# Ledger of designs, part 100: peptides against a protein of PDB entry 6D0Y

Target 1, 225 residues: chain A of PDB entry 6D0Y
Amino acid sequence: ETEDHLESLICKVGEKSACSLESNLEGLAGVLEADLPNYKSKILRLLCTVARLLPEKLTIYTTLVGLLNARNYNFGGEFVEAMIRQLKESLKANNYNEAVYLVRFLSDLVNCHVIAAPSMVAMFENFVSVTQEEDVPQVRRDWYVYAFLSSLPWVGKELYEKKDAEMDRIFANTESYLKRRQKTHVPMLQVWTADKPHPQEEYLDCLWAQIQKLKKDRWQERHIL

## One batch from the design tools (peptide; made by RFdiffusion4, then SolubleMPNN)

Design b2_p18_8_s4 (from b2_p18_8, 12 letters changed)
Fold by OpenDDE base, seed 1:
Structure b2_p18_8_s4 (fold): chain B 225 residues (1-225), chain A 18 residues (1-18)
Amino acid sequence: as target 1 above (225 residues)
Amino acid sequence: MEKEKQKAIAELEKLASL
């Protein structure tokens, strides 16, 4: 395969086809595997790029990486390493929107058997431990809690199936932090009804409530995120 | 699990230390 052709194949995966998405992904994984000896670096860069720039195809590319990882575990490791490097760079650049997306992407890689559940649990334990750091701004603590909670729609089910006790501890610590943190009130977020105004809900409190509901519903989403 | 993959995952577990 030529470099241009590989780029086209990777970018266009998931588009409407006469074949099933699963079939197309398996086919592409096979093509990419065959070309790794000659184009590993190019393929790695392409996959990292589309993973970052096409969030609407998150599950498509995590699945593709999962299939490719099953064929070549070394490449899977290199991909994870590259994504972690990108996450670090995003944090250094204060690009927190990209950073949180990358955490979600990595979270979904657990479902695709690229990252082990215990490793993701350990990462989230580390994230929530930031809430106990001294002499740091609250925005740092809040961000890591946000990154954790906002990723659970993608991985919460898997983590609770395998590490329920550890996840419960993380949840307890998160709840404790949310109760004691300083809250910023935004009057514009207050919802008014004709008869009964709803109190304003702080963004982390809102997210926490949503995640608690999701957990209660056994991680089955009833609404499109 | 290959050593390279293990190293990458270990780094993931330490991300909050940044």
Scores: peptide ipSAE 0.249, ipTM 0.853, DockQ to the pose 0.020
Fold by OpenDDE base, seed 5:
Structure b2_p18_8_s4 (fold): chain B 225 residues (1-225), chain A 18 residues (1-18)
Amino acid sequence: as target 1 above (225 residues)
Amino acid sequence: MEKEKQKAIAELEKLASL
């Protein structure tokens, strides 16, 4: 296939079709595998680009990468390496919104058998360990906790199934940090007065409560009709 | 597991050191 055709196929996957999404992804994985000898670098760049620019298709592209990884393990490794490099670059550039999204993307790759669960647990252990660093801005500590917690909807079930004891330790450390951290209130978002017994929760406290509920529900999301 | 992938994963595990 031509480079233009590959770009079109990669960008349009997951759109409305007469075939199932799974069938389309399997088909595309086959096409991409066949073209790797000629267009590996282009395909790699395209996949990295769409992974970053199309967050609404996160699970589509993680699944596609999972299928490609199963067909060509080396390519899967190169993709993970590229995404990690991008994450590092985002952090260096203080692009924290992109960085947290990339952490979520990498987290979902665990479900697609591209990244091993123990490796992701180790990463999150390292993230939460930042809370123990001295003489650093609290924003750094808060961001790593946020990156961890905000990724759990995508990977929490898998991590607890494989590493429940380690995850419990991470949760305990997170809870301890949240209790001792200085709270920064955003006045524009506060709906409760300061004199109320239960003022509006700070964003990390709110996220923590949501994740605790999700964990209690065994990572099953309830749908509201 | 491929050496490159192992290295990448190791870097991921140590990402917070940045």
Scores: peptide ipSAE 0.257, ipTM 0.855, DockQ to the pose 0.019
Fold by OpenDDE base, seed 4:
Structure b2_p18_8_s4 (fold): chain B 225 residues (1-225), chain A 18 residues (1-18)
Amino acid sequence: as target 1 above (225 residues)
Amino acid sequence: MEKEKQKAIAELEKLASL
């Protein structure tokens, strides 16, 4: 069955192969494009599913969607719509772990030219604007800040390249919020490295510091050897 | 930009209103 075959192809893409990942993705994109007239809904559902359930393959599937979007712009739109709908559902269900992952996934779609950088910036502006809402739980404000910050490793470079002034404003607002928010002390193991200590720190403050460092490093992540 | 994608993007931009 062709549908089963498509499922297998989509689920197994990026696994060990004699061919390059790029070649495999391009090939798969071609196969999927050819089958869209007959299996669009199935393919859409499959891609949404694997995007959500296989976080280890985030960049694989964002790239695949990027390739498909280039081939079929409408499909790309439908995919984004489906993912946004899922994100909304996750938020409504208080499934914040899924929600933040979906934000990250959508963020990486900017790099894949599926979502425009200005649109993502606008979204993040709205996220951070939640910090200015009155009579809302801090957990709501914190989550949107977290969703924003935790997505920047994937898209921060692109957003600053395209919308540096707006991003600076978002950062300023974020910093302001972090300074004034209520902080909860969470006991953590203080980690000492050979060269730098890692003191106990509130999770958003810690993330903020990490993102500030990443920004300072021009959005280039340093890999620990 | 095509209509469907425009709609999706608009929803994305307004996501925090949920």
Scores: peptide ipSAE 0.260, ipTM 0.858, DockQ to the pose 0.019; fails the geometry check
Fold by OpenDDE base, seed 3:
Structure b2_p18_8_s4 (fold): chain B 225 residues (1-225), chain A 18 residues (1-18)
Amino acid sequence: as target 1 above (225 residues)
Amino acid sequence: MEKEKQKAIAELEKLASL
């Protein structure tokens, strides 16, 4: 394969095809594996780029990486390393939207058997431990809690299946933090003319409630969050 | 596990230290 052709294949995977998505992903994984000896760096860069820039294809690319990891374990490791590096760069650049997306992406890689569940649990333990840091802005604490909670729709089921005790501890710590943190009430334009105005819940409290419900529902989503 | 994978995992686990 030529470099240009590889780019096209990687960018267009998941688009309309006569074959199933699963078949296409398996086929592409085979093509990429065969070309790794010659184009490893290019393939790595391309996958990292599309993973970051095409969030609508998150599960497509995590699945693809999962397939590649199964074929070439070293490449899977290099990919994870690259994504972690990007996450670090995003955090350093205060690009929190990209950062949280990358956390979600990495979370879904657990489902694709690229990242081990215990490693993800350790990461989330580390995230929630930020809530215990002294002399740091609450916004920092809030973000790491947000990153944790907002990733659970993608990986919560797997983590609880593998590390329920550790996850319960993380949840307890999270709950404790949410109870003690300062809450800022922002006046919002009441768009609702209903006789009974419903107050808007604080965003982390709202997310927490959603995650608690998801957990209660055995991590089966009944609605799009 | 391969060294590269182990390194990546170690970095993942320490992300909040940034």
Scores: peptide ipSAE 0.252, ipTM 0.855, DockQ to the pose 0.020

## One batch from the design tools (peptide; made by RFdiffusion4, then SolubleMPNN)

Design b2_p19_1_s1
Fold by OpenDDE base, seed 2:
Structure b2_p19_1_s1 (fold): chain B 225 residues (1-225), chain A 19 residues (1-19)
Amino acid sequence: as target 1 above (225 residues)
Amino acid sequence: SAAEKEEMEQLLKEALQAQ
């Protein structure tokens, strides 16, 4: 059936082929666009499903959605709405592993020109604003900072190109929070050398340092994450 | 778009309030 065929195509995209990945994605985008009049809901559901269930193909599916969005802006919007709703549901269900993944996915959608930079900035502003909440567990505040920082490899360059002032504000707020937050004592790594042992960095401090370096390097990564 | 931004902000606001 056509539906089974679409499912197969969507699930198998990015696998080894005689053609380039780019060619395969363009081809699939064309096929999906052509079928939208008849199978929009099915295609939407399939894309949402694989996006969530196949995290190893994150960039493949964000790229695919980017291509589709370029062809059909309305469909792109509907997809974004579906993913945002899923993020909302994940947060409500306290499924923070899925939630952080979805934030990264949405971040890469900005890189793929599906989500506007101002929208993502607003999202991150909302996340970092959680650090200002009173009478909430620190783990909640930490998670939103983590979700923000860990998503920047996918979107930091784009956001600083378009919303540098706003991003600087978010960074300043994040830095302030990281300096003030309580840190769990981490054992120092003993170096088997006569040198002073290096303290093991706390995970958010470590991530912050990595992101700061990435920013200084103009968001160029030596290795693809 | 502005509409997209507002929708996303609203959804996130609701999600945060549900915590």
Scores: peptide ipSAE 0.028, ipTM 0.694, DockQ to the pose 0.015
Fold by OpenDDE base, seed 1:
Structure b2_p19_1_s1 (fold): chain B 225 residues (1-225), chain A 19 residues (1-19)
Amino acid sequence: as target 1 above (225 residues)
Amino acid sequence: SAAEKEEMEQLLKEALQAQ
């Protein structure tokens, strides 16, 4: 395989095909595994790039990485390490939109058996612990709570199956923070109904309510958040 | 602070690598 061919294969996976997506991903994983001895660095860079730049293919690439990790565990580890480095760089650059997306990507890697559930729980514990930091802007605390909560649709089921007690503790800490944080209410943000206008919920409170509902529904999503 | 961010980033790295 040439570098150009590998790039094409990786970028185009999941597009219209006569074969099933599962078959295509399995096939591509085999091709990539075979080429790792010669093109490991290139493949690693390509996968990191598409993972970041093609969010619409999140589950495609997490699945691909999962399949590749099953074939070459060391490469899977190197990929995770690279993604963590990218997350760190995003945070340092104050690119919080990319950062939160990367957290979601990493979350879905738990489902693909690339990242262990306990490791993700530890990561979220670290996130929520920011709410306990002294003399820091609330926006920082809010972001880490947002990153945690907004990632749960991708991994909440698995984490509660494996680490329910730890997750309950994280939830309790999150709830406590949400109750005590400063809230800015905008009177203009109202939902008008036939009976009466209702204030629009603050974004974190709204997200919290959605996640609580998702949890109650045993992490079965009826509507995309 | 920058130091706090770096510490958190290190903790995140350690958590995800602790498989």
Scores: peptide ipSAE 0.029, ipTM 0.663, DockQ to the pose 0.016
Fold by OpenDDE base, seed 4:
Structure b2_p19_1_s1 (fold): chain B 225 residues (1-225), chain A 19 residues (1-19)
Amino acid sequence: as target 1 above (225 residues)
Amino acid sequence: SAAEKEEMEQLLKEALQAQ
């Protein structure tokens, strides 16, 4: 395949086809693997780009990377390194929206067996450890907690299955932080829905409550958070 | 600080490469 054709294939994967998505991904993984000797850098860059720029295809590209990783472990590692590097760059640039998305992407790579569960747990431990830093703005602490919590829909089940004790410690630390952090004043207003009223909550407290519910439901999502 | 961010970034990298 030519570089231009590879770009087209990678960008268009997951679009309507006569074949199943799974078969298309497997086929594409085979094509990409075959072309790695000649186009590794291009393929790597393309995958990183589409992963970042096409969030609607998150699970498609994590799955594709998972398939590639199974075929070529070294490439999978290089991809993860590239994504982490991009995460670093996003953080340096204070592009926290991109950064949090990248964390979610990395989280789903755990499900695709590209990143080991213990590694992701360690990353989240590092995230939550920011809450213990003394001379940093709360916005920094809040963001890392947000990045952690908002990624759990993608990986919480796997992490608790593999590292329940460590995850419980992270949760305990998170809860402790959320209780002691400064909160914006939220008027005691209730949003009445068709079924029940909901109090207005600060965004992290709200997210925490949602994640606690998700955890209680054994990480079976019943709605999109 | 920038130094703290860099340290965290390094830790993140190390964590993901641990296994």
Scores: peptide ipSAE 0.029, ipTM 0.661, DockQ to the pose 0.016
Fold by OpenDDE base, seed 3:
Structure b2_p19_1_s1 (fold): chain B 225 residues (1-225), chain A 19 residues (1-19)
Amino acid sequence: as target 1 above (225 residues)
Amino acid sequence: SAAEKEEMEQLLKEALQAQ
């Protein structure tokens, strides 16, 4: 395989094919594994790039990495390390949109057996611990809570199945923070449903309510048919 | 592996400290 060909294969995976997506991913994982001796660095860079730049293919690439990790565990680890480094760089650059996406990507890697549940729990513990930092802007605290909560649709089920006690502690800390944080003073926007207005809920409180409902529903998301 | 997990945790710690 040439480098250009590998790029094409990686970028185009998940597009229309005569074969199933699963078979295509398995095939690509095999191709990539075979080419690692010659193109390891290139493949690593390509996977990191498409993972970041093609968010619409998040589950495709997490699955691909999962398959590749099963074939070459060391490479899977190197990929995770690269993504964590990218998360670090995004945070340093205050690119919080990329950062939160990367957290979601890493979260889904737990489902793909690339990242262990305890490791993700530890990551979220670190995020929520920011709420306890002194003399930091509330926006910093809020973002880490947001990053945590907004990632739970991807990984909450797995984490509660494996680390329920630890997750409960994180939830308790989150709830405590949400109760004591200052809400942004914005003129209350009233949303009208039928003939009854209600105030628009603050975004983190709203997200919290959504996550609580998701948790109550045993992390079963609503499917749109 | 345990080593990979430790590296990930260390990198994350550094990320948080960089804020």
Scores: peptide ipSAE 0.026, ipTM 0.684, DockQ to the pose 0.016

Design b2_p19_1_s2
Fold by OpenDDE base, seed 3:
Structure b2_p19_1_s2 (fold): chain B 225 residues (1-225), chain A 19 residues (1-19)
Amino acid sequence: as target 1 above (225 residues)
Amino acid sequence: SEEEKKEMEKLLEEALKKR
C-alpha cells in the first residue's frame, strides 16, 4: 500500500455500498494493521485528521479505531494520546467548538472499548469540578458543563451502567451549579402569543432538561437532540 | 488563563492515562 492509497481508504470508508459498513470497517482494519509496521505514523496522522475534520463520520472512525485497538493495543493508545494532545491544543487555542467535538469523540471511544468507562468518568469529574473554581469567569465553568452534558448522548448509557453512583454525584454537582449560576436569559425576552406561548430557556438549562429526559428514558434516543 | 489551561491539560492526561 502506498501512502496515497491509505489516505484514500481511510477517507472514503463508509462510502462503499456493496458490502455492509461493519464488513468494510473490519476489512479496512485488517489492511491498516498489516501496514502498521511500515506506515504507522502516516496511518496515525490520517486517522487523527479524519476524526477531526469529518464529524459526520464520528461513529465510523471510532468504530474503526476500536477495531484497530483490538488488533494492536499500542496503536490504540497512541491514537488516544494524539487525540488528547489535539484536545489540549484546541483548548489552548480557544477553539471550543473543536474541543467539545473531541470530547464527544473520546466519549464514543468508550463504547468502542478504546477508553475505559472509569477513565471517562474521571475526566467528566474533572470537567464538573471546574464549576467549583473560584475567581474564574462563568463562561469557563459553563463550557465544561456544556462539554460534559453534550457528550452524554454518546456515552451516558455506558457510564451509568458501570459507574452509576459516580455519575449521580456528577449530576448532582451539575444541577447544583446550574441552579446557582447567573443566567443570561432575560424573561422579558420570552415570546408570548395569545394562542401559543413560547418560553425561552437558557441554553444550559435547556440542555440539562434534555439530558434529564434522556436519562429518564434510559438513554434511549428517539429524537436527535 | 494559561495556568487554567495547563491545569486542565494535566487533568486530562491523568484521567485518560490508563485508558
Scores: peptide ipSAE 0.230, ipTM 0.851, DockQ to the pose 0.016
Fold by OpenDDE base, seed 5:
Structure b2_p19_1_s2 (fold): chain B 225 residues (1-225), chain A 19 residues (1-19)
Amino acid sequence: as target 1 above (225 residues)
Amino acid sequence: SEEEKKEMEKLLEEALKKR
């Protein structure tokens, strides 16, 4: 495969096909594996790029990486390292929207058996520990809590299955922080769900409520209102 | 701060070191 062709294949995966998505991903993984000896750097770069720039295909590319990791564990490691490096760069650049997305992406890699559950738990412990930092802006504390909570739809089930006690501790710490943090309230702002007006909640409180419900519903998203 | 960011970077690496 030429480099240009590889780019096309990677970018177009998950689009309409006569074959199942699963079969297409498996096929692409095979193609990419075969080309790693000649195009490893290119493939790595391409995967990192699409992972970052095509958030609508998050689960497609995490799955693809999972398949590649199963075929070539070392490559999977290099990919994770590249994504972590990108996360660091995003944080340095104060690009927190990209950073939170990358955390979510890494979270879903746990489901794809690229990252171990204990490692992700440790990362989230580190995130929530930021809430205990003194003399730092609340926005910093809030962001790490947000990054944690906003990633749980992708990985919460897996983490609780394997590390329930540790996760409960993280949740307790998060709840404690949310109770004591400064909140901005805009009571006059309303959101409409169906034909019923509801007060707009503060974004972290809202997210927390959603995650609590998700947890209660055993991480089945279809039960979230 | 930049120092805090660097510390977090290390923590990220440590957490995901043993994937």
Scores: peptide ipSAE 0.237, ipTM 0.855, DockQ to the pose 0.016; fails the geometry check
Fold by OpenDDE base, seed 1:
Structure b2_p19_1_s2 (fold): chain B 225 residues (1-225), chain A 19 residues (1-19)
Amino acid sequence: as target 1 above (225 residues)
Amino acid sequence: SEEEKKEMEKLLEEALKKR
């Protein structure tokens, strides 16, 4: 019954309440911390599950994990390890939609002081380094660039504030790759969208343009990506 | 390839080993 109660609390956090979200998250973090000695494994599994299944609550759960990490640093580490394992499993299963979401989730954990900025920079360096691999499908290179760029709205500001030189290098490598990659589908899409006021842009070029604008705006988001 | 996936998995662990 206690386990069921914990599940209910974790799943329903962020829903309509008489109290502020911040107050509710602080309260829940306190409850979960107190129950870790008896229910650590269950709580860990629950948090991993809701993090994956409820993407609309991404910032709620990253914040909750941040609060828990502040209270119990070891638990925060175990959670990160579990999420990394899940990311690996998603990649193995070719579940790239889940994988990109998990990268974004991990990115936002930097803002919650669960993951250090240098560690996230290193992760993105590894992603962009895939573009330099020889004799691999372009779809693989494209996906890792996409995963990197699509995560920057959540963490780009923090990474540039702390690791600007390294980020500039990653951006330069990304730009270089985008210039040399094949864009075979662009002409076809342009033909089908000829009646539209604007031709359809290739998806990575479009995303790159959006991120460049975001960077120019000092990472202040003014539009929905 | 499967080898490429394994290599990336290792790189992910190495990158996020420190918090």
Scores: peptide ipSAE 0.232, ipTM 0.852, DockQ to the pose 0.016; fails the geometry check
Fold by OpenDDE base, seed 2:
Structure b2_p19_1_s2 (fold): chain B 225 residues (1-225), chain A 19 residues (1-19)
Amino acid sequence: as target 1 above (225 residues)
Amino acid sequence: SEEEKKEMEKLLEEALKKR
């Protein structure tokens, strides 16, 4: 009964309430903390599940975990470990869509003070280092670059504030790779007889341009990416 | 490759172990 109640609370957080979201999250964190001695495993499992299955609530659950981590640092660590395990499993299963989401989730945990900025930078350094691997498919290189770039809307500001030099290096390496990689052109049906058909920009180039713009805008998102 | 995946998994752990 109590477990079911916890599940309900965790799943419904962020929904319409008479109270502010911040207040609700703080309250829920308190409730969960109090129940950790008896239901740690259940709570951990629930949080991992909703974190993965409800991407629309990413920032809600990262914030919740941040609050819990502040209350119980060890639990925060166990959660991170669990999410890393999930990421590993996703990669192993070639579930790259889930994997990239998990990278994004972990990235946002930096903002919630669950993961340190230097650690995230190190992870991204590792990702971009894949571009230097020899005798591997380009798709592998592309994916890790994509995972890096696609996560920056959630963590780029924090990482540049804390590790600007390292981030600049990663960006330089990324740019270098993007310039030298083979680009696949999907022949768009030139429906628009514009005098100069803009070739469909390759997806990584497009993402790169978006991230560059975001960086220029001091990581203030003005448009939905 | 599977080896590459394992290496990345290790790197992930190493990068985030300090949180």
Scores: peptide ipSAE 0.237, ipTM 0.855, DockQ to the pose 0.016; fails the geometry check

